# Peptides against a protein of PDB entry 6MBK: the designs that were tried, part 19

Target 1, 240 residues: chain A of PDB entry 6MBK
Amino acid sequence: GFEMVNFKEEGFGLRATRDIKAEELFLWVPRKLLMTVESAKNSVLGPLYSQDRILQAMGNIALAFHLLCERASPNSFWQPYIQTLPSEYDTPLYFEEDEVRYLQSTQAIHDVFSQYKNTARQYAYFYKVIQTHPHANKLPLKDSFTYEDYRWAVSSVMTRQNQIPTEDGSRVTLALIPLWDMCNHTNGLITTGYNLEDDRCECVALQDFRAGEQIYIFYGTRSNAEFVIHSGFFFDNNSH

## One batch from the design tools (peptide; aimed at target 1 V157)

Design b1_p27_2 (made by RFdiffusion4)
Pose (drawn by RFdiffusion4):
Structure b1_p27_2 (pose): chain A 240 residues (1-240), chain P 27 residues (1-27)
Amino acid sequence: as target 1 above (240 residues)
Amino acid sequence: SEQDEILEEDKEANDKMIAAASSLPVL
């Protein structure tokens, strides 16, 4: 019912190949396909996850390393997903100095500075951990772990991650949801939820989509400062 | 420790990053 298309404005997204009515359940993704903090713990990253206090406390950082470890694993279950991810992003981590300079004197620039400093500190910290700590000597990253790798990973996580209930429903965790996460954003209401019975992510159409029209979802009631810093885009006419 | 310093300094921005994630309601 849909195909991947490279749109000028949003980059790659989903386009309808048939008419899709509003409220139609048109997209579902089972839990097995998701990359989660739990899958990160049970992966080759597990030995380091158990020893490093930072990875235990920050599931988003755990997902970034999970993404990097699987990217460096030729036989990863998630290779189809990793190979279709973008190679670059428009998060402020990628901005030139003069592009950030336009934000001087604004409310938003402080968070740009924090993002930069946090990412650089995390890279330097984990570079040292990976190169020296025995619990990381079997990681794929020991051979090569560049700043570009880390910038890409945290940008992939911050522009795509989601909160989902745990498999039991009593807790929440962070996850990457393949296929569905290719939908771009428009104004509207959240129409994506997690179905605990079928154990899958389900998305109903936000609005009618005719064949040939791009399929959009509503990401959330975020400001443009949040969209730029964490999602890497500015949304014109953001009603929120 | 070094990990305590990093966790303290990164906490606020990290919380904002997590708050920017979509939360999926239970159906």
Fold by OpenDDE base, seed 3:
Structure b1_p27_2 (fold): chain B 240 residues (1-240), chain A 27 residues (1-27)
Amino acid sequence: as target 1 above (240 residues)
Amino acid sequence: SEQDEILEEDKEANDKMIAAASSLPVL
């Protein structure tokens, strides 16, 4: 029992609607509800994916384009999820000049500049692909593909992508996990796994939560530099 | 080609970014 809530300071999160005990399986998300590289391949993007080596080699870019195509599709199954995503991010791709200057004093600056360069070049490439490739003609983004669109999609994926097993468990793939990724972060242990038998993500409670409390999960240990690069913030409780 | 250049130059950085993603253990 939980509900989506817009917390004033933290944005969207999950709130317990009843008492939840530590280790209780309170949230699960079947594969069919995930946005994955496989769902991208099975979407309107599939024909282009099959012809573009970058989309094939970089699953996160495939997810970014999948996200853009679904966002541009009024009847997309994922519209309710996409509407919960931020319109902008605090990630380095959105940094203003002063924020970049701050990063110049950190170890993250090289990776940030590389990310800027790479993202810009990828956009320029894919703009041409979308304009010229025969399989791009059916994409809902054909007539609307801006750098801002690409930056948003890349940032959405960068901040929310997860490694999960393929359906057969033989490989690792990338997924956005709707509803689950709304949980805000706290220090603790990983309490989310993938159940291959039931083909779903499963999240157990990190601690006891009372009715009305926000549900937090632990996404893993990262350095402050990794938080800046991948999540756009310094985590105050991060000891790294 | 431009595609090859992107693959060669961006792949390592991209793989690093993917590796930094949360990984769900198999249960």
Scores: peptide ipSAE 0.513, ipTM 0.936, DockQ to the pose 0.861
OpenDDE base, seeds 1, 2, 4, 5: peptide ipSAE 0.506, 0.503, 0.497, 0.499; ipTM 0.935, 0.934, 0.933, 0.932

Design b1_p27_2_s1 (made by RFdiffusion4, then SolubleMPNN; from b1_p27_2, 13 letters changed)
Fold by OpenDDE base, seed 5:
Structure b1_p27_2_s1 (fold): chain B 240 residues (1-240), chain A 27 residues (1-27)
Amino acid sequence: as target 1 above (240 residues)
Amino acid sequence: SEEDELLEEMAPIMQKAEASALRLPVL
């Protein structure tokens, strides 16, 4: 078992409530608990999604809007999850002038500027869509859609989106994985997969954890540039 | 249209964004 804990330096994480052995299946998340492009289509966003080619083409944007709609919905099933998300991120979209200047010395700067530009353009486009499109009138964010909202949602998705199989396993879709994405990162091997038979994400323990220890997982290898883009971190020694 | 222009501009970004998402292996 595990519990959600707010760790001082790492924010929210999972702590073991009992001893967990290496390779033990300690965490599983059924598809029905995931925020996916499909759940976005099936939500209040669905009508707009069906009429907007950008939402259809960019699953990450669809997830961002899904996240915003659910956040604005007091009775959303995902409220407990959304409440665990950071209110702000260390991603490039949140960088201050000095941080951007620092990045000018890195190879990531072009991608950072592109991200800024594109995010701003997307916001401007969707602001207009939300103001004018008939299907947007049903969205809980109709009267509250700021750049800060959009930046937050895009950053949330960017940092937490995963590719998972569709229900039939024929394609890949994007998903936010509640509970699982609360695990803080450590070096190791990927111990998470998708079980299509049971239609759930499954995470096995990377190592032994004792009761009271924080549970860490390895999300995957990223380049330093990708770390900057996705998490705002730059590591001189990427051990992977 | 504005939508077409944005789609064209976003096309290379879409590919990068999708590629950057963590892919869970199927068990």
Scores: peptide ipSAE 0.387, ipTM 0.860, DockQ to the pose 0.726
OpenDDE base, seeds 1, 2, 3, 4: peptide ipSAE 0.380, 0.385, 0.380, 0.374; ipTM 0.848, 0.857, 0.846, 0.849; seeds 2, 3 fail the geometry check

Design b1_p27_2_s2 (made by RFdiffusion4, then SolubleMPNN; from b1_p27_2, 12 letters changed)
Fold by OpenDDE base, seed 1:
Structure b1_p27_2_s2 (fold): chain B 240 residues (1-240), chain A 27 residues (1-27)
Amino acid sequence: as target 1 above (240 residues)
Amino acid sequence: SEEDELLEESKDSMDKAESSALKLPVL
């Protein structure tokens, strides 16, 4: 087994409560526990989703709004998960002037500016939609929807979104994977997959872990530029 | 329309962000 622990320097992570062997299936998350584009459609957001072309075309924005709606709902099933999310991110949307100036020396600067511009434009669009659209009247966002809210939700999705199969396996969709995404990352092999037969995300141990050790997983190989855009940090040992 | 313009401008940037999403293999 494992437990959630707040590590002093790494924030929340998972700690082994027993010895776990390499390749052992130690963590699985059924589809019903995921925050998906489908769960967004089935939520209070569903009526608006069905009429907004941007929400329909951009699954990440649909997830961002789903996350905001659930955060604003005291009885949301995902409250325990949402409360473990960072309140702020080191992503480019949170960069101060000095950090942006540093990026001017990098190839990522154009993508950072584009992301910032697009996020601001999306916020302005959806602020107007929330104020004027009939199906937005029941959203908890009606009276409280700030740029800070939107920036947080977009950054949460950007850093944590996963592509998974639909229930029938015919298409892909986007998902946030509670508990699993609390694992801190290390170098290694991808040890997470989606089991369609059992309709769950499955994670096997990258290595042996002893009771009391932090469990690390590998989220894939990314370039330093992709890490900056996706996670806001450079990975020193990324030889790519 | 405002929607069409925002969709076109957002797709290129968000496709890059989506490309950074972990693609879980089907088991």
Scores: peptide ipSAE 0.378, ipTM 0.856, DockQ to the pose 0.835
OpenDDE base, seeds 2, 3, 4, 5: peptide ipSAE 0.387, 0.365, 0.363, 0.369; ipTM 0.859, 0.851, 0.851, 0.852; seed 2 fails the geometry check

Design b1_p27_2_s3 (made by RFdiffusion4, then SolubleMPNN; from b1_p27_2, 15 letters changed)
Fold by OpenDDE base, seed 1:
Structure b1_p27_2_s3 (fold): chain B 240 residues (1-240), chain A 27 residues (1-27)
Amino acid sequence: as target 1 above (240 residues)
Amino acid sequence: SEEDELLAESSSSMAKAESSALRLPVL
C-alpha cells in the first residue's frame, strides 16, 4: 500500500505503507478514474465539444476545459485529485521577465514565445465561445473564465497528460492519471503500462521500497529542452 | 476562419506539446 504525503522539498508524493518489491504491481488506476478526452465528451462540456472544431482537434485543450469544468463543480468526482494539483507551475507560461530574458540566449525562446502567444490566442477564442455559444450556457465557468484559469489548466495538462489506448485499443487518446501522477520522478526504466484486458493503468515498482520510503517512478527520458518546455525544470544530471 | 487560423497555428506548437505526452505501452 501507499499513502499521499506532502514532502518538505518535493511537495506531494506517494509513500509506501508496507514493503514493496521491485516489479510488484503496487498501483493501478482503472479507466473510469482517469480524466480523458472521452470523459470530457461525456461531461457538461460534451455539447460544446460536439460543435467546436478546436476542442475536437486538440485533445489537450479538451482536457484543459474538462479540468476547469470539474474544478468549478463542487460535486465533481475529481475534486480530491484537482485539489492536489499545483496552483502555479514553473512552465514557460509562468515565466517572469527575467526568466524570459535568460532564455533569449537559448534556442528555447522561440518555443516559449510560440507557446505563450498560442495560449493567449486560444484563451481569447474560447472566451468569445463561452460568452456566445448556446452550448456554453451550462458550463460552470461561464461567468468566471480568466486567462489565469486557462493558463493553469493548459499547464496542468501539459505537465501531466499521457497517451493511452482507447477502450477498444484501436486509437490513442489523452489522459490525466490521478494518484499515479503524484509519484515523484527518479532515473530508471518505465514501469507503467496500460492493461487493455483489465482496462487500467498499471505501475510496477522500479525498485524495492521499504515501509515509510517515498515511491519514485521514471516518467521517461526527456531532453533538457523538453524538460524546460514540459516541466520548467533543468535537470543538471541529464547527460543526454 | 478564426478557427482555421487558430488550428493552423496551434497544430504546429501543440504537436510539440502533444509529442511531450508520455505514451504508455500497451501491456
Scores: peptide ipSAE 0.382, ipTM 0.844, DockQ to the pose 0.819
OpenDDE base, seeds 2, 3, 4, 5: peptide ipSAE 0.380, 0.375, 0.370, 0.369; ipTM 0.847, 0.841, 0.839, 0.841

Design b1_p27_2_s4 (made by RFdiffusion4, then SolubleMPNN; from b1_p27_2, 12 letters changed)
Fold by OpenDDE base, seed 5:
Structure b1_p27_2_s4 (fold): chain B 240 residues (1-240), chain A 27 residues (1-27)
Amino acid sequence: as target 1 above (240 residues)
Amino acid sequence: SEEDELLEESAESMQKAIDSALRLPVL
């Protein structure tokens, strides 16, 4: 078993409540608990999604709007998950002037500026859509859609999005994986997969964890720049 | 169109973000 814990330096994470053995299936998340492009399409966002080419083409933006709609919905099934998300991120969209200046000396600056530009343009576009599109009147964010909201949602998706198979296994789709995505990163091997037979995300333990220890997973091989730009953290012990 | 321009400018960035942020690869 495990529990959600707010760790001082790492924010929310999972802590073992019992001894967990290496390779033990300790965590699974059924599709019905995931925030997906499909769940976005099936939500209050669905009518707008069906009429907006950008939402249809850009699954990450669809997830961002889904996240905003669910956040604005007091009775959302995902409220417990959304409440675990950071209110701000250490991604480039939140960088102060000095942080941007620091990155100007790096090759990452192009991607930083691209994120800023694209996010601002997307916001401007969708602000107009939300103000003018008939289907936007049903959205709980209709009267509350700020750049800060959009920046947060995009950053939440950017830092937490995953690819999973569609229900029929024929394609991949984007998903946020509640509870599982609370596992903080460590060096190791990928220990999570998707079980199509049981229609669930499955995570096996990377190593033995004792009761009271934080449960870590390996997110995959990334540069420190990629961690900063896309994950909103720096991994000091990165072996790659 | 505005949509086409926005898609063109955002598509590469989106794909990079997806690839770089995946905590779960499709196995």
Scores: peptide ipSAE 0.280, ipTM 0.851, DockQ to the pose 0.661
OpenDDE base, seeds 1, 2, 3, 4: peptide ipSAE 0.221, 0.219, 0.212, 0.219; ipTM 0.821, 0.805, 0.805, 0.820

## One batch from the design tools (peptide; aimed at target 1 N118 Q161)

Design b1_p28_1 (made by RFdiffusion4)
Pose (drawn by RFdiffusion4):
Structure b1_p28_1 (pose): chain A 240 residues (1-240), chain P 28 residues (1-28)
Amino acid sequence: as target 1 above (240 residues)
Amino acid sequence: SLKWSMLIEKALPFDFDLEDEVFDEVLS
């Protein structure tokens, strides 16, 4: 019912190949396909996750290393997902100095500075950990772990991650949801939820989509400062 | 009917202050 298309404005997204009515359940993704903090713990990253306090406290950082470890694993279950991810992003981590200079004197620039400093600190910290700590000597990253790798990983996570209930429903965790995460944003209401009975992510149409029209979802009630810093885009006519 | 236990929002913001607190505790 949909195909991947490279749109000028939003980059790649989903386009309807048939008419999709509003409120139709048109997209579902089972839990097995998701990359989660739990799958990160049970992966080759597990030995380091158990020893490193930062990875234990910061599921988003854990997901970034999970993404990098699986990217460096030729036989990863998630290779189809990793190979279709973007190679670059428009998060401020990618901005030129003069592009960030336009933000001087604004409310938003402080968070740009924090993002930069936090990412650089994290890279330097984990570079040292991977090169020296025995619990990381079997990681795929020991051979090569560049700043570009880390910038890409945290950008992938921040522009795409989600909160889902745990398999039991009592807790929440962070996850990457393949296929569905290729939907771009428009104004509207959240129409994506987690179905604990079928154990899958389900998305109903936000609005009517005719064949040939791009399929959009509503990301959330976030400001343009949040969309730029964490999602890497500015949304014209953001009602929130 | 939808058997949804939770609504999902995409592209969650990172909490930079929380990241600072966690790194301050670890590096101190």
Fold by OpenDDE base, seed 5:
Structure b1_p28_1 (fold): chain B 240 residues (1-240), chain A 28 residues (1-28)
Amino acid sequence: as target 1 above (240 residues)
Amino acid sequence: SLKWSMLIEKALPFDFDLEDEVFDEVLS
């Protein structure tokens, strides 16, 4: 009962195609459709992952590389999802000098600089790894690994990463959740959870949504600074 | 009723400090 729509101000979101009642389970995404650290390990990235300590320690970077590898793979299962991702983001990694200067007067500037430093360092490290590591030879990105590519992938993960349980529920891992992550943010309560019995992400409606209305979710408690830095938007009506 | 093992928050913030620690450990 929903469809992906490009909203003028908010970009892509989900629109109800029928009336959805509050607390109705309207959306679920099975594990097999998720991009996870585990799916990264099971992909062409797997051999490199098994040998690189940073990929092993940083699930977000593993997802970023997974996303890049799948984007570069025409037959990737996730191509339909990847095509829905923005080509650019409104996160600090895409800021112009004046936008950075604007944040210099705020406490957010430290996180902006951290984002820049970390991303640049990661890129430099993995550029060398991709050029020199034997297991990188099979990666579709080997001959075309630019900072712009990496910036995009990191920003995609940064704006969309979620924690989910492992299949056995023993650990927490990171995942991108296709379709669901098209939901834009509103104030409210978390209405998405993981059902281990059915091995899927489940989303219940935060409120009644009429046919034609945009379906919103609550991302979690975040400051406006956190939304700007990590999600690339400012939420005017933020209650936090 | 739905039985969830955990709640899912979208776009969890990066932990920049943790990332620094990982890099320092690997590159030291």
Scores: peptide ipSAE 0.552, ipTM 0.920, DockQ to the pose 0.896
OpenDDE base, seeds 1, 2, 3, 4: peptide ipSAE 0.515, 0.540, 0.528, 0.532; ipTM 0.916, 0.917, 0.913, 0.914

Design b1_p28_1_s1 (made by RFdiffusion4, then SolubleMPNN; from b1_p28_1, 10 letters changed)
Fold by OpenDDE base, seed 5:
Structure b1_p28_1_s1 (fold): chain B 240 residues (1-240), chain A 28 residues (1-28)
Amino acid sequence: as target 1 above (240 residues)
Amino acid sequence: SRKWSMLIERSLPLDLEKMDAIFDEVLS
């Protein structure tokens, strides 16, 4: 077993409640618990999704709007998950002027400006859509859609999105994986995969974890720039 | 034995240029 714990330096993470052996399947998340593009289509966002080409073409934006709609829905199934999400992020969209200035001397500056540009353009587009599109009237965010809301949702998706197969395995889609995405990063190998037979995300232990130890996963090979730009943190022991 | 159809990488990096291109293409 495991439990969610707030670690002082790393924020929220998972802690083992028993000894977990390396390669032990300790965590699985069924598809029905995931926030996916499909769950977005099947939500209150569905009618708008079916008519908006941007939502259809950009699964990350579909997830962002799904997240916003569910956040604004008191009875959302995902409320417990949404409450675990940071209210702010250390990603470029939240950078102060000095942080941007610091990155001006780095290759990351292009990505910083791209994030700003993309997010602003998307917001402007969807602000108009939400104000004018008939199917937007049913969205709980209809009268409360700020740049800050959108920035948060985009940042949440950017820092937490995953690729998973569709139910039939024919395509790849995007998903937020509750509980699992609470695992903090360490060096190692990918120990998470999708089991289509059982229709669930499965995570096996990267190493032995004792009761009381934090459970880490390897997010994937990332540069420090990618960690900053896409995940909002540096990893000191990054091998890449 | 584990039967995984794919590995899952946490916090998949977005290709910002590609995303911008898709956005422009759809709106063109």
Scores: peptide ipSAE 0.487, ipTM 0.894, DockQ to the pose 0.815
OpenDDE base, seeds 1, 2, 3, 4: peptide ipSAE 0.461, 0.472, 0.469, 0.471; ipTM 0.884, 0.889, 0.886, 0.888

Design b1_p28_1_s2 (made by RFdiffusion4, then SolubleMPNN; from b1_p28_1, 11 letters changed)
Fold by OpenDDE base, seed 2:
Structure b1_p28_1_s2 (fold): chain B 240 residues (1-240), chain A 28 residues (1-28)
Amino acid sequence: as target 1 above (240 residues)
Amino acid sequence: MRKWSMLIERSLPLDLEEMDKVFEEVLS
């Protein structure tokens, strides 16, 4: 009922291939297709994860490394998804000096600096881990782990991470949701949820979409600053 | 009725302060 399309100004998004009615379940993604902290633990990263306290404590970093490992794996199940991800982002970690200077007059500057600091420290830490930890030897990134790699992975996770329930529903974990995360943002209500019975993410249409129309979702309530910091864009019609 | 256990918000904002705290705590 939909296809990936490159839209002007908005980049890649989903377009309806048929008429979709409001509240119609048009898209679902089973857990097995998600990139999660759990899938990271079950991957080549698993042995390192089991011994590194940072990976264990910071699910977003676990996802970032999972993403890097899978990107470096030609036969990865997630290659089709990874290939849809931007090679660069408009998030603060990619800002030029002039862009940073522009934000100095805004409250967002503190978050920008925090991102820089945190990302740099994390990279330095994991560079050492990858070089010295025995369980890092089998990682495909062992001999090639640059700041640019890490920046990309962190930015990918930052712009696309979601909370979903664990398989048993007892806790919340983090996930990248392929295909679904291609939907661009519009104002409205959250129309995506997790169905534990069927163990899948489910998205219902925010409104009627005609064949040929772009399918939008509401990402959630965000300030413009949050959009810039976490998503790399402004939403002009943001009601918040 | 939708059988959703939770709603999913795309692009979950990071708590940068919390991340920093966790990082420091683990390495302390």
Scores: peptide ipSAE 0.441, ipTM 0.872, DockQ to the pose 0.831
OpenDDE base, seeds 1, 3, 4, 5: peptide ipSAE 0.423, 0.435, 0.445, 0.459; ipTM 0.864, 0.869, 0.873, 0.879; seeds 4, 5 fail the geometry check

Design b1_p28_1_s3 (made by RFdiffusion4, then SolubleMPNN; from b1_p28_1, 13 letters changed)
Fold by OpenDDE base, seed 4:
Structure b1_p28_1_s3 (fold): chain B 240 residues (1-240), chain A 28 residues (1-28)
Amino acid sequence: as target 1 above (240 residues)
Amino acid sequence: MRKWSMDIEFSLPLDLEKMDKIFDEVLG
């Protein structure tokens, strides 16, 4: 009922191929298709994850490394998804000096600097880990782990990470949700949730969409500052 | 009753200060 389309103004998004009614379940993604902290543990990254306290403590970083490892793996199951990801982002990590100056008088400036600092520190740490840790030798990142790679991965996760329940529903974990995360943002209500019984993410239509129309979702309540920091864009019509 | 066990909010915001603290606590 939908297809991926490159829209001129908004980049890639989903377009309806038929009429979709409001509240209709039009998109679902089973757990097995998600990139999660658990899938990271079960990947080539698993042995390193088991021995690195930062990876264990920070699921977003675990996802970032998982993403990098899979990107560097030609036979990765997630290659089709990874190919849909932007090569660059409009997040603060990609800001030039002039762009940062525009934010100096805003609430975002502190977070911009913090994000840069944190990312740099993380990269420095993991660069050493990758070079010295025995379990890092088998990672495809061993000889090609650059700051640009890490910046990209962190930005990818920052702009696309989601909370979902673990398989048993006892805890919350982080996930990238392929296909679904191609939806662009509009004002509205949360229309996506996790169905544990069927073990899948489910998305219902926010409104009626006619064939040929772009399908939008509501990302969540954000300030413009939060959009800049976490999504890399402003939303002027933000009712929240 | 909710249909879903959990709502999914796209692009979970990061708590940068918390992240920094975790990093320091683990390595410090």
Scores: peptide ipSAE 0.401, ipTM 0.855, DockQ to the pose 0.735
OpenDDE base, seeds 1, 2, 3, 5: peptide ipSAE 0.394, 0.397, 0.395, 0.400; ipTM 0.852, 0.854, 0.852, 0.855

Design b1_p28_1_s4 (made by RFdiffusion4, then SolubleMPNN; from b1_p28_1, 12 letters changed)
Fold by OpenDDE base, seed 2:
Structure b1_p28_1_s4 (fold): chain B 240 residues (1-240), chain A 28 residues (1-28)
Amino acid sequence: as target 1 above (240 residues)
Amino acid sequence: SRKWSMLIERSIPLDLEKMDKIMDEVLS
């Protein structure tokens, strides 16, 4: 077993409650528990999704709006998950001027400015859509859609989005994976996959974890710039 | 044997170029 714990330096993570052996399947998350583009389409956002080109073209934006709608819904199934998400992030959209200046000497500055530009343009676009589109009338965020809300949602998705197969396995879609995404990063190999037969995400232990130890996963091959820009952390021991 | 259809990488980076393109197409 495992439990969610707030680690002083790393924030929330998973801690083993028993000894877990390497390659042991210790965590699985069925599709029905995931926040996906499909669940967004099947939510109150569905009618708007069917009419909006941006939502259809960019699954990450669909997930961002899905997060906002569910956050604004007191009875949302995902409330427990949403409450575990940070209220703020260490990603570029939250950078102070000095942090941006620091990155000006790097190629990452282009991605930073791109994020700013895209987020601003998207917000302006969707603000108008929410105010004017008939299918936006039932959205719980209609009367409360601020830039801060949008910044939070897109940052949440940016830092947590994953690729999984569609239910039929014919395509790849985007998903937020509750509980699993609480695992912090370490060097190693990918130990998470999708089991289509059982229709669930499955995570096996990267190594032996003793009771009381934090459970880490390898997020994937990322540059330090990618970690900073897309994940909001710098990994000093990055092997890539 | 566990059969995974795909591996899952956490926090897949945004495709900013694609985003720029889509935004330009929609706002044009």
Scores: peptide ipSAE 0.537, ipTM 0.918, DockQ to the pose 0.889
OpenDDE base, seeds 1, 3, 4, 5: peptide ipSAE 0.512, 0.529, 0.534, 0.540; ipTM 0.912, 0.915, 0.916, 0.918; seed 5 fails the geometry check

